# Ledger of designs, part 144: peptides against a protein of PDB entry 3C66

Target 1, 189 residues: chain A of PDB entry 3C66
Amino acid sequence: KSWANLFEKNDFFFRYKFYLEITAYTRGSDEQHLKWSGLVESKVRLLVMKLEVLAGIKIAHPFTKPFESSYCCPTEDDYEMIQDKYGSHKTETALNALKLVTDENKEEESIKDAPKAYLSTMYIGLDFNIENKKEKVDIHIPCTEFVNLCRSFNEDYGDHKVFNLALRFVKGYDLPDEVFDENEKRPSK

## One batch from the design tools (peptide; made by RFdiffusion4, then SolubleMPNN)

Design b2_p26_4_s3 (from b2_p26_4, 14 letters changed)
Fold by OpenDDE base, seed 2:
Structure b2_p26_4_s3 (fold): chain B 189 residues (1-189), chain A 26 residues (1-26)
Amino acid sequence: as target 1 above (189 residues)
Amino acid sequence: DPIISIGNTSGMSENIHYRLFDYEYE
């Protein structure tokens, strides 16, 4: 399977049992987010390369298109909640307490000038080559290196009040709803 | 299922804030 085939959504979110979600968060301006998310996105392939060389990983395929969302985020607690709850189908319903910014509502006065949290999420499909079920594949190192790479690129990105980065390991059946079309059935366990 | 770990860490490391989430196995 070539990476080229993964530029289209196709069956990407059905193809793997496991996914790594990389989410860049920005509580600030859209411009800030564009810079931050752009940086993160630009480094994803480096993470993929690091993952691919791990003995337990057979395949690491990035879905190259980011998923974008934004929420009205009036408080830091809301921002923490977003970071904690986003990225899992099990927990994402908590985000319903926040106002999702959409093209339809973005011009509303209550939304237009509200503090926002911007999210850009990249996905990596993972296939593992584990002979023994007891074998553990630890992807902590490449993930932390990735975080460090992104965060250290510019000193401004060290401001966790504005910029955040999360990596979430999830199973296909627990992917966020955003990755599926309305007519698509969520993968089963 | 294979045991996969990302580290399941949130907080500051080397003055860098990050969040890593392992899958919560049921």
Scores: peptide ipSAE 0.328, ipTM 0.820, DockQ to the pose 0.686
Fold by OpenDDE base, seed 5:
Structure b2_p26_4_s3 (fold): chain B 189 residues (1-189), chain A 26 residues (1-26)
Amino acid sequence: as target 1 above (189 residues)
Amino acid sequence: DPIISIGNTSGMSENIHYRLFDYEYE
């Protein structure tokens, strides 16, 4: 398949057994989030390059489209909960305790002026050279370097009350519901 | 499946706050 075909939504999230999720979080203004998430997204290609040179990684392919969501986030505890529970199908149901902001409800009085947490998530599909379960692939270094690169770009991004960054390794069957259309069946275990 | 590790953390390293969710092999 061509590179273009690998970036089609329906093919991409069924193509790989493993994914790396990169989520930029902002509890603040939409303008703050736009700058933060834009920076993170601009650096994803550098992470891909660092992953590709690892002996255990055969392929690292980024999905080009970010997934955007936002929640009413009245407390810091809610913000922690979002960061803990988001990105896995196993845990994402906990987010139902919060109000998801949608185009349909964003103008409601209780939502419009409420504190928001914004999320932008990038996905990298991974294929490995290692067939033996005894072999270990450690991607800590490139991931940490990526985080440092993003966080050190501006001193303002050091404020963890506002800006956060998470990387999550997930299996295809445990991807968040957001990556699938209503008519698509989630990959089986 | 290979064992993949990225290191678990929910805090700060070298004054940089971040979260890494490691892979658990099933």
Scores: peptide ipSAE 0.218, ipTM 0.768, DockQ to the pose 0.635
Fold by OpenDDE base, seed 3:
Structure b2_p26_4_s3 (fold): chain B 189 residues (1-189), chain A 26 residues (1-26)
Amino acid sequence: as target 1 above (189 residues)
Amino acid sequence: DPIISIGNTSGMSENIHYRLFDYEYE
């Protein structure tokens, strides 16, 4: 990783107290994932636009690059676990039970032909217009509309055994380890 | 901190499966 890339990434993930994570999941082929994740990623700008116009949101800033990961995923239960546990530092340790696919191991016979779950995650930093400490901001509608937009684009994406989509609202101190460099300390509470 | 509602739900809307996660309070 270049210093410039690390700086940009690290600055982003320390800049906001709140983030919205958008993860596209595919349990299938790499080709299927490329199509699905590419579609989701192409629609993120529309979600940002919908968030920015909400009175309670001051800034919705997308990070420009997705985070990519894949796991050996032999069972549907494994796929369910990935979808449940991914995206939070509190829960992501459960993923250690699965084999992470890396450039170093992807050609191993036990990994190369194994069923896989692919993940592509986009991040949006959020800053809110806080008038009082107890104000409420509802982002359910734009998030649901985004999901509907992606899922309804192609009938094939209705197959939840293969294609899934999750949005997670997370605090900066609970971001997944993937967004930080090994030498970086995650934000404190 | 503001109370943000995303709708902590796992299920389907209009026959479309989705997952929305709210932040956890500690």
Scores: peptide ipSAE 0.208, ipTM 0.767, DockQ to the pose 0.653; fails the geometry check
Fold by OpenDDE base, seed 1:
Structure b2_p26_4_s3 (fold): chain B 189 residues (1-189), chain A 26 residues (1-26)
Amino acid sequence: as target 1 above (189 residues)
Amino acid sequence: DPIISIGNTSGMSENIHYRLFDYEYE
């Protein structure tokens, strides 16, 4: 079954019980982030291909559009907090302590010249082919290969003070608010 | 639900920094 046959944009975040989130982080310039996130996004298809061949995975379906946000990030501790808390509904409320950059406030002097953390997130919906729930599915290898591929592309991406990459496995009920419209109710446990 | 493992949550593999968040199995 092709991606086109499986893809329904309006119900993607309700279709699967499980999702893999791939987030590119940049604490630096918007230009740095565009290059880094663009690279990561370009390699997601390779990760999907590696996931699809695993016996325990029935479907690995990427959402085609990235989700983007940025925060004022004055300290390294703030950057660490963003990386720790982002990507889960359970923990994302901690981000309220930081100033979200919006189209309405981006030109304010206190925000315009402030250090920023940029985030771009890709989502993969997952369906598992497991007859016995006691079976384990290990996706460590394809995930590690993906990270290595991204990090090895340019030596500059070795600076983890600036460039970071995270993969998070989440259930549908714990997806971040950003994936739902204001009128949509998130999936229940 | 299946038990999912995505590997090292310490964020290091072969001197390459990354973050992997393991599935919290319920």
Scores: peptide ipSAE 0.250, ipTM 0.782, DockQ to the pose 0.626

Design b2_p26_4_s4 (from b2_p26_4, 12 letters changed)
Fold by OpenDDE base, seed 4:
Structure b2_p26_4_s4 (fold): chain B 189 residues (1-189), chain A 26 residues (1-26)
Amino acid sequence: as target 1 above (189 residues)
Amino acid sequence: EPIIDIGNTSGMSDNIHYRLFDYEYE
């Protein structure tokens, strides 16, 4: 299957058992987030290339469309909570304690002027080589290299109070709800 | 079709949530 066919949502989130989530976080302005998330997104293909050359990884296919959300984020603790809980179905319910910014509510006075955390998430579907009975795959190295690449692009991106980047290895059945349509059934274990 | 069973561990380095994992072919 060509990479082009994987750039459509279709069955992308059902096709793989494993996914790598790349989330760019910004606690600041929309403009700051646009620059930061745009940079991260532009580098995802480099991460894919690094993953593809790992012996245990057969396929690393990016989903090219980012998922975007934003929350009212009045405190640093809230920002840490978002980064800790986002990206897993098991933990994402904790985000219900925060106000999700929507097109319907963004003009409300309590939301409009509130500090916000912006999230942009990219996904990579992973297929593994099953050549041996037991294999060990370490994704720490390519992930660290990717983060360093993004963080070193501009000195401002070193400010962890504003800009953050998380990479999370997730099983298909534990993907966030945002990747599924209302009519789609979440994959089972 | 091959069945993959993966055991994993997690940790934090810098601002990365990462996984080290082993998988078995069944």
Scores: peptide ipSAE 0.034, ipTM 0.672, DockQ to the pose 0.133; fails the geometry check
Fold by OpenDDE base, seed 5:
Structure b2_p26_4_s4 (fold): chain B 189 residues (1-189), chain A 26 residues (1-26)
Amino acid sequence: as target 1 above (189 residues)
Amino acid sequence: EPIIDIGNTSGMSDNIHYRLFDYEYE
């Protein structure tokens, strides 16, 4: 299948057993998030290239579009909770304690002027080499290099109170609900 | 079926949550 076919949502999130999630977090302004997430997104292809050459990785394919969400985030503890709980179906229900910002509610006074946490998430589908029956995969180097590349681009991106970046290895059955349509059944374990 | 051994680890940079693992196919 061509890369173009893999960029269709329905095929992508059922195509692989394993995924790498890349989430850019911003607790600040919309403008700050647009700059930060845009930078991270622009570097994903470089990470893919580094993953593709690792022993044990047969294929690393990026999904082309980010998933966007934002929450009312009144405290630093809330921001830490979002970073801890987001990105896994097992833990994402904890986010229900926070107010999700939507097009329908964004103009409400309690939401409009509230501090926000913005999230942009990119996905990489992973296929592994099985020719040798056993393969060891070490993603430490490429992941660390990627984070350092993003955070060193501008001095402001070193402020962990505002800007954060997480990489999470996830199985297909544990992907967040946001990647599936309401009529789609998530992959089984 | 494939057997996967996954270990949780953190990189040198803050807010990196990733896994090292072995993949074995049976």
Scores: peptide ipSAE 0.035, ipTM 0.670, DockQ to the pose 0.173; fails the geometry check
Fold by OpenDDE base, seed 2:
Structure b2_p26_4_s4 (fold): chain B 189 residues (1-189), chain A 26 residues (1-26)
Amino acid sequence: as target 1 above (189 residues)
Amino acid sequence: EPIIDIGNTSGMSDNIHYRLFDYEYE
């Protein structure tokens, strides 16, 4: 299947057992996030290409549309918490302690002027060549190269107080709720 | 079920997480 066929959501989040989540975090302005996330998103295809050539990876398919969210993020600890808890259904409920910014509330004074953490998440569906009971596929190298590529693009992106990048390997049943429609049932284990 | 190890650095149970702030650049 071509990447173009995965442009639409369809069954993408049901198709694979494993996903790589790539999240660009920005605690700053929306403009800063747009630049940072845009850069990260633009490089995802390069990561996919590097993943696809690994012997243990049968398929690496990107979902081409990012998922966007933002939270009121008053403290650095909150920012760390977001980065720790986001991207897993098991832990994402912890984010309920923070105020999710929505179109309905974004103009509220308490939200409008609050520090925000912006999140843009790209997903790569992974299918592995499982031949043995235990398979080890080292994606560390391509992931590291990807992170380095993104981070080295601009010196400003070295500021971890503002810009962060996380890659999370997640099983399909533990994908965040954001990837499913309200009428969709989460994949079973 | 086959066990797949992708070289985890950090993260929660059943997750492998790479983060910029705790990631060693190569």
Scores: peptide ipSAE 0.028, ipTM 0.636, DockQ to the pose 0.182; fails the geometry check
Fold by OpenDDE base, seed 3:
Structure b2_p26_4_s4 (fold): chain B 189 residues (1-189), chain A 26 residues (1-26)
Amino acid sequence: as target 1 above (189 residues)
Amino acid sequence: EPIIDIGNTSGMSDNIHYRLFDYEYE
């Protein structure tokens, strides 16, 4: 598969066994989210570069398109639940307890004026070096540097009640349903 | 296929879910 093909959805989410998910969360206005998610997305390439130089990582390939979603989020507990449950097929069913904002329902009064949590998720496909049967990889440093870079860009982004950032390591078979089309079968274990 | 063993998750800053992991190829 060419590098160009890896930017296509149909190839990307079946190409790797492992993924790093980067999700920007905003409980606030759409304008706040656009600024926050835009910043996070703009820095993903720097994270990729730092991951690629790790000895245990052969390839770190970003999917260029963010996945966008928003939920009615009336409480802080709901916001914490979203951050805990999102990003894994195993746990994402818990999100069904919340109202997903869609183009069809966004103009409803109960949804239009409701507090919302906005999510923007970027994916990085990971391929590891097969030189040794057992390898250890520490991604803490590059990931921490990335988070610090995003959080320190603006003082407002230090407010965890509004702005959050999560990095999750996920196996391909446990990717969220959003990455697959209706006609696509989820990868097996 | 590679087996991933996720290492220590305690003491992570912000919302980083995984710090380090070990992997083996079968």
Scores: peptide ipSAE 0.030, ipTM 0.662, DockQ to the pose 0.179

Design b2_p26_5_s1 (from b2_p26_5 with N5Q L8V L10R N14K A24L V25T)
Fold by OpenDDE base, seed 1:
Structure b2_p26_5_s1 (fold): chain B 189 residues (1-189), chain A 26 residues (1-26)
Amino acid sequence: as target 1 above (189 residues)
Amino acid sequence: EDEVQEKVIRANGKEILEDNGAWLTL
């Protein structure tokens, strides 16, 4: 069964209490980002498989489409800020200090030739088995294995100034605004 | 309320750069 038929976008981001965000960052060219993000995306299924076999995880369900954004990123500090602030509704407002690249502005001279940070984010909805309150679900191991798998694929992906990968565990009420339509209300706590 | 701690795993190259991840205590 194609995962694509199971969830309308709108239902997916309301269905789970917890999400794992996987963000590939690139401060470089669009071509560099396409290669990096494409690699990361290709490995997400392996992470899902590793999460699904954990006793404390009832469901690990990937959203099929990446969320893509790009910012003008003139400095390394801006790139660190993007990586720190992105992926949480609590902190994402800090990104308003940066110029978001859009289809409308991408051809502007000040944006076209500017250094950019590209972001591609995959989401995994998580449902946990509550019955064993004592069993700490350690998602750290499969997440670390995933990161190591992606980073070890090409030595160039070891350059922290260009390529980054983050896994963020978030609550559904703290998902970034990008996952909701303009008319949708964010999940309550 | 079992505060599921926000966990951020950032990794670059061969090293984990930032592990803001305490154990998900459910």
Scores: peptide ipSAE 0.030, ipTM 0.628, DockQ to the pose 0.573
Fold by OpenDDE base, seed 5:
Structure b2_p26_5_s1 (fold): chain B 189 residues (1-189), chain A 26 residues (1-26)
Amino acid sequence: as target 1 above (189 residues)
Amino acid sequence: EDEVQEKVIRANGKEILEDNGAWLTL
């Protein structure tokens, strides 16, 4: 079966027990976010290649479509909260305290000129070789190298007040609601 | 019980990536 048929959204978020989430954050303009997220997305294939060669990783499969969201983000504390709470079903309910920007509300005066945080999230499905019950798979090295690669590309991306990058390791049952369609049931533990 | 520690590797200036290694203990 070609890799192309595996990119069908329909079973990707049910296929793996574990996922790596890569989120690019921008507190600034949509143009700034487009440049930053586009850079991060362009490097995901390099991270996949580094994960696939690790002992204990059987497969690292990227989902090719980013998930995009934006929030009204008036303060630095709100931006820290978004970065803390986003990417886990256990914590994402805290984001309900912020106004989600939608196509329906983006032209409202209270939203149009407000400071915004933009999010673009890429997902990698992970399967592990469990042959040795004691093998710790350390993904820290390739993840750190990836972050450093993205941050060092341009000096402007060193400004953590504007640009951030996070990698979150999650179980399939704790994926954010955004990855499931309204009629899909979340995976069980 | 496969204690997968959910770790966030944040590249914000506050969290040293070093302490937040996503350890999969299978």
Scores: peptide ipSAE 0.034, ipTM 0.644, DockQ to the pose 0.531
Fold by OpenDDE base, seed 2:
Structure b2_p26_5_s1 (fold): chain B 189 residues (1-189), chain A 26 residues (1-26)
Amino acid sequence: as target 1 above (189 residues)
Amino acid sequence: EDEVQEKVIRANGKEILEDNGAWLTL
């Protein structure tokens, strides 16, 4: 199937055993998040290219659309909690302690004026070349370079109180619920 | 058992906090 057919959401989150999650976090304005997440998104292609050239990676396929979410985030501890708990099915239930901002509730006074954490998450499906030798695939190098590239783009993006970036390596069965449609069953182990 | 340990690479400020040095040993 052509690369174009991989962008149909339908089987992307079932196709790979492993995923790299790239989450841009912003505790600030929507405008700040749009700039930050847009930058990060624009660089994902460079990360993919760097992953694809690793001898142990057979395939690195980006999902083309970010997943967007936002939470009321009154404290720095809440922001740290979001960054710790988000991106894993095992831990995402902890986010239920926070108010998810939705189109339905965003105009509520308590939500409208509240500090928010914005999240944009991109996914890369990974297929590894297991058949070749015990070559440790070190995705750390390209991931670190990617983070440094994003953080160094503007001095403002160095402020970890506002802007954060996480790369999470996740198994398909541990993907967040957001990637599956209501009728889709989570991949089994 | 392919202990693919979950790697979270967090960039908090100047330090890339490698939480758990879980090298993908494929």
Scores: peptide ipSAE 0.031, ipTM 0.627, DockQ to the pose 0.510
Fold by OpenDDE base, seed 3:
Structure b2_p26_5_s1 (fold): chain B 189 residues (1-189), chain A 26 residues (1-26)
Amino acid sequence: as target 1 above (189 residues)
Amino acid sequence: EDEVQEKVIRANGKEILEDNGAWLTL
């Protein structure tokens, strides 16, 4: 199967029981977000390589396209809420309290001039070779190294008020709705 | 200043099966 067939959206989010979500957050301009998210995306292959060598990880497979969203984010508390609630089907409904920016509403005066939080999310499908449920797979080290690599690339990316990076471990049945098409059924538990 | 700390996931074989792992602040 060609690499291209592995990147068909339809099979990727059903193939694995577990996913690592990598979300770059920016509370600022679209230009700031493009630079930040582009940097993070450029480093994902290094994270994959570090995950693949861990004992108990059989496969770490990146999805090639980021998922992009933006919200009106008038306060710092709203930005913290986005970072807490995003990336899980269980919690993403809390984001309905915020105005999602869409192609339909982006030209509205109330949205155009509003502070925005931009999100770019990449997914890594994980297959674990865990014969024994007591085996520990510590992904903390490679994830920490990845965050440090991204944050240390430019001094501006040290500003947590503007730029943030989260890595979330998620079960396939708890993936955000954004990864499924309208006609697709979410994986069962 | 509440530095929004990066969320890093630690997982073990048990936690992977039971939950989304532990959020660690960097």
Scores: peptide ipSAE 0.032, ipTM 0.594, DockQ to the pose 0.071; fails the geometry check

Design b2_p26_5_s2 (from b2_p26_5 with N5Q K7N L8V N14K A24L V25T)
Fold by OpenDDE base, seed 3:
Structure b2_p26_5_s2 (fold): chain B 189 residues (1-189), chain A 26 residues (1-26)
Amino acid sequence: as target 1 above (189 residues)
Amino acid sequence: EDEVQENVILANGKEILEDNGAWLTL
């Protein structure tokens, strides 16, 4: 691992007060997820470009590497729970009710053939032109256009039982634990 | 206290359009 890549990672999740999380979800095969997440990741640059031109956004910087996770997901309710709880430190503890798939446990008989939800998460650091505490930045338009762009690429991506996409606006102190190393202290409020 | 509302834009198609709530109120 290049020393340059370690320093770049550690600074990114401390540099911004705000982040946009883009998570591609797949309840299906690893192959389905690879296609879906790869598509979403390929379009993130277009979202960044649309965010950068909004009044009140000073900077939109993508983190270049996705975060990958997978859970045993036996039910549709479990899949909804993952989508609701993932992406915030406040809520991610609810995911402890599910079995996280790891390299150590993936060959266990109870996990190997179990239905899985796959997650790939991209992060965009956001800096705002805060002159007036009353300026609302509407990011709905570029975010909606991004979702529509991803979903319209293939008709199969319209199946919400299999493929989902979420965009979450998160404060730096409420980022998921996955973005920090074990010895890193979470940003303060 | 910057009341930046944490807004989840669940991109499940219809809900993003209806959830007029993801105003980043800075």
Scores: peptide ipSAE 0.023, ipTM 0.620, DockQ to the pose 0.526
Fold by OpenDDE base, seed 4:
Structure b2_p26_5_s2 (fold): chain B 189 residues (1-189), chain A 26 residues (1-26)
Amino acid sequence: as target 1 above (189 residues)
Amino acid sequence: EDEVQENVILANGKEILEDNGAWLTL
């Protein structure tokens, strides 16, 4: 049964109870973001390999397509807010305080020259092999190694004012709205 | 109720990674 059937978008975000979200953030140019997000995306396979060897992880399945968004981001506080609120359905409504950049509005004078935060998000579906609810899986080590790998690639990526990387563990019912089509019902608890 | 604590690992270089062993309790 070919890997191709696993990549139907609609089934992926319903298949797992748990997801690891990997978001590359850039407060800068689109060119800076393209380089940073492209690097992060190129390393996701290495993270998957490190997750798969953990005894408590049965499956780590990457979704192949990044989700991309950008916001007008006038301040550093706005950038911190984006990093705090993005990636969870419970908190993403706070992003409504910011102007989402769209194809319809990107040429508006107030948006075109405004400081922007760019986001590229990769998803890994997780299935755990935990016999006892008391068993803990530590994903901290592989996640930290992944972050260090991305950050160490270029000294410029050490600038947290411009480049950030977040890994968020999220339940399927709390995935951001962007992963679902308009006609799809969010997974229930 | 599988209280998997929502652990956000913000890789913003803050030492938050050291203390918060992202132990996923399933």
Scores: peptide ipSAE 0.025, ipTM 0.629, DockQ to the pose 0.542
Fold by OpenDDE base, seed 2:
Structure b2_p26_5_s2 (fold): chain B 189 residues (1-189), chain A 26 residues (1-26)
Amino acid sequence: as target 1 above (189 residues)
Amino acid sequence: EDEVQENVILANGKEILEDNGAWLTL
């Protein structure tokens, strides 16, 4: 199947056992987030290329669209909590303690003027080919290079109080609920 | 599945066997 046929949402989150989640976080303005997330998104293809050439990686396939979310984030602790809890079905329920910003509520005064954390998440489906048990696949190298590339693009992106970037390795059964449609059943273990 | 887990190092330097939710933040 051509790469183009893999971009249909319909089976992407069921196709792989493993995913790399790339989340750009911004505690600031929507404009700051747009710049930061846009930069991160623009570099994902470079990460994919670096992953694909690893001997233990059979496939590194990006999902084409980011997942966007935002939360009222009044404190630094809330921002740390978002970064810790987001991106896993096991932990995402902790985010229910925060107010999710939606199109329906964004104009409420209590939400409109509240500090926000913005999240943009990209997914890479991973298939591994580990024929030789003596060889470990180290995705740390390409991931670190990717983060360094994003962070070094502008000095402002060095401010971890505002801008963060996380790469989470997740099993398909532990993907966030956001990746599944209401009628889709989560992959079993 | 187990064979893949033993031979993959996650972005945070942890093995998949050790942490099902391992992540790197820089």
Scores: peptide ipSAE 0.024, ipTM 0.632, DockQ to the pose 0.095
Fold by OpenDDE base, seed 1:
Structure b2_p26_5_s2 (fold): chain B 189 residues (1-189), chain A 26 residues (1-26)
Amino acid sequence: as target 1 above (189 residues)
Amino acid sequence: EDEVQENVILANGKEILEDNGAWLTL
């Protein structure tokens, strides 16, 4: 089966028990976010290659499409809250306290000129080859190398007030609602 | 019950490592 057929959204988020979420955050302009997220996305392939060579990882499979969202983000505290709460079904409901920017509301005067946080999230499905139930897989090294690679590309990306990057390990049942279609049932535990 | 610890590797120097190790115990 061609790699292309594995990128049908409908099967990807049900196929793996575990996912690595890579979220690029920008509190700034759309232009700043496009540069930052584009850089992060361009490096995901390198992270996949580094994950695939780890003992105990059988498959590291990237989903090819980023998930994009933006929120009105008037304060630094709101931006910290977004970074804390985003990327888990357990916590994402806290984001309902913020105004989600949509195609329907983006031209509203109160939203148009508001400070925004932009999010772009990439997903990697993980399959583990654990011969022994006691084997630990350390993904910290390749993840840290990836973060350092992205942050070191431009000195501006060192400004944590504007640019942030998070890698979250999640179970398939705790993926954000954004990855599922309205008619799809969330994976069970 | 495979208590895979939800490890968030925040690039912001805040390792929100729940409990003391970047180790995915499957």
Scores: peptide ipSAE 0.023, ipTM 0.619, DockQ to the pose 0.432

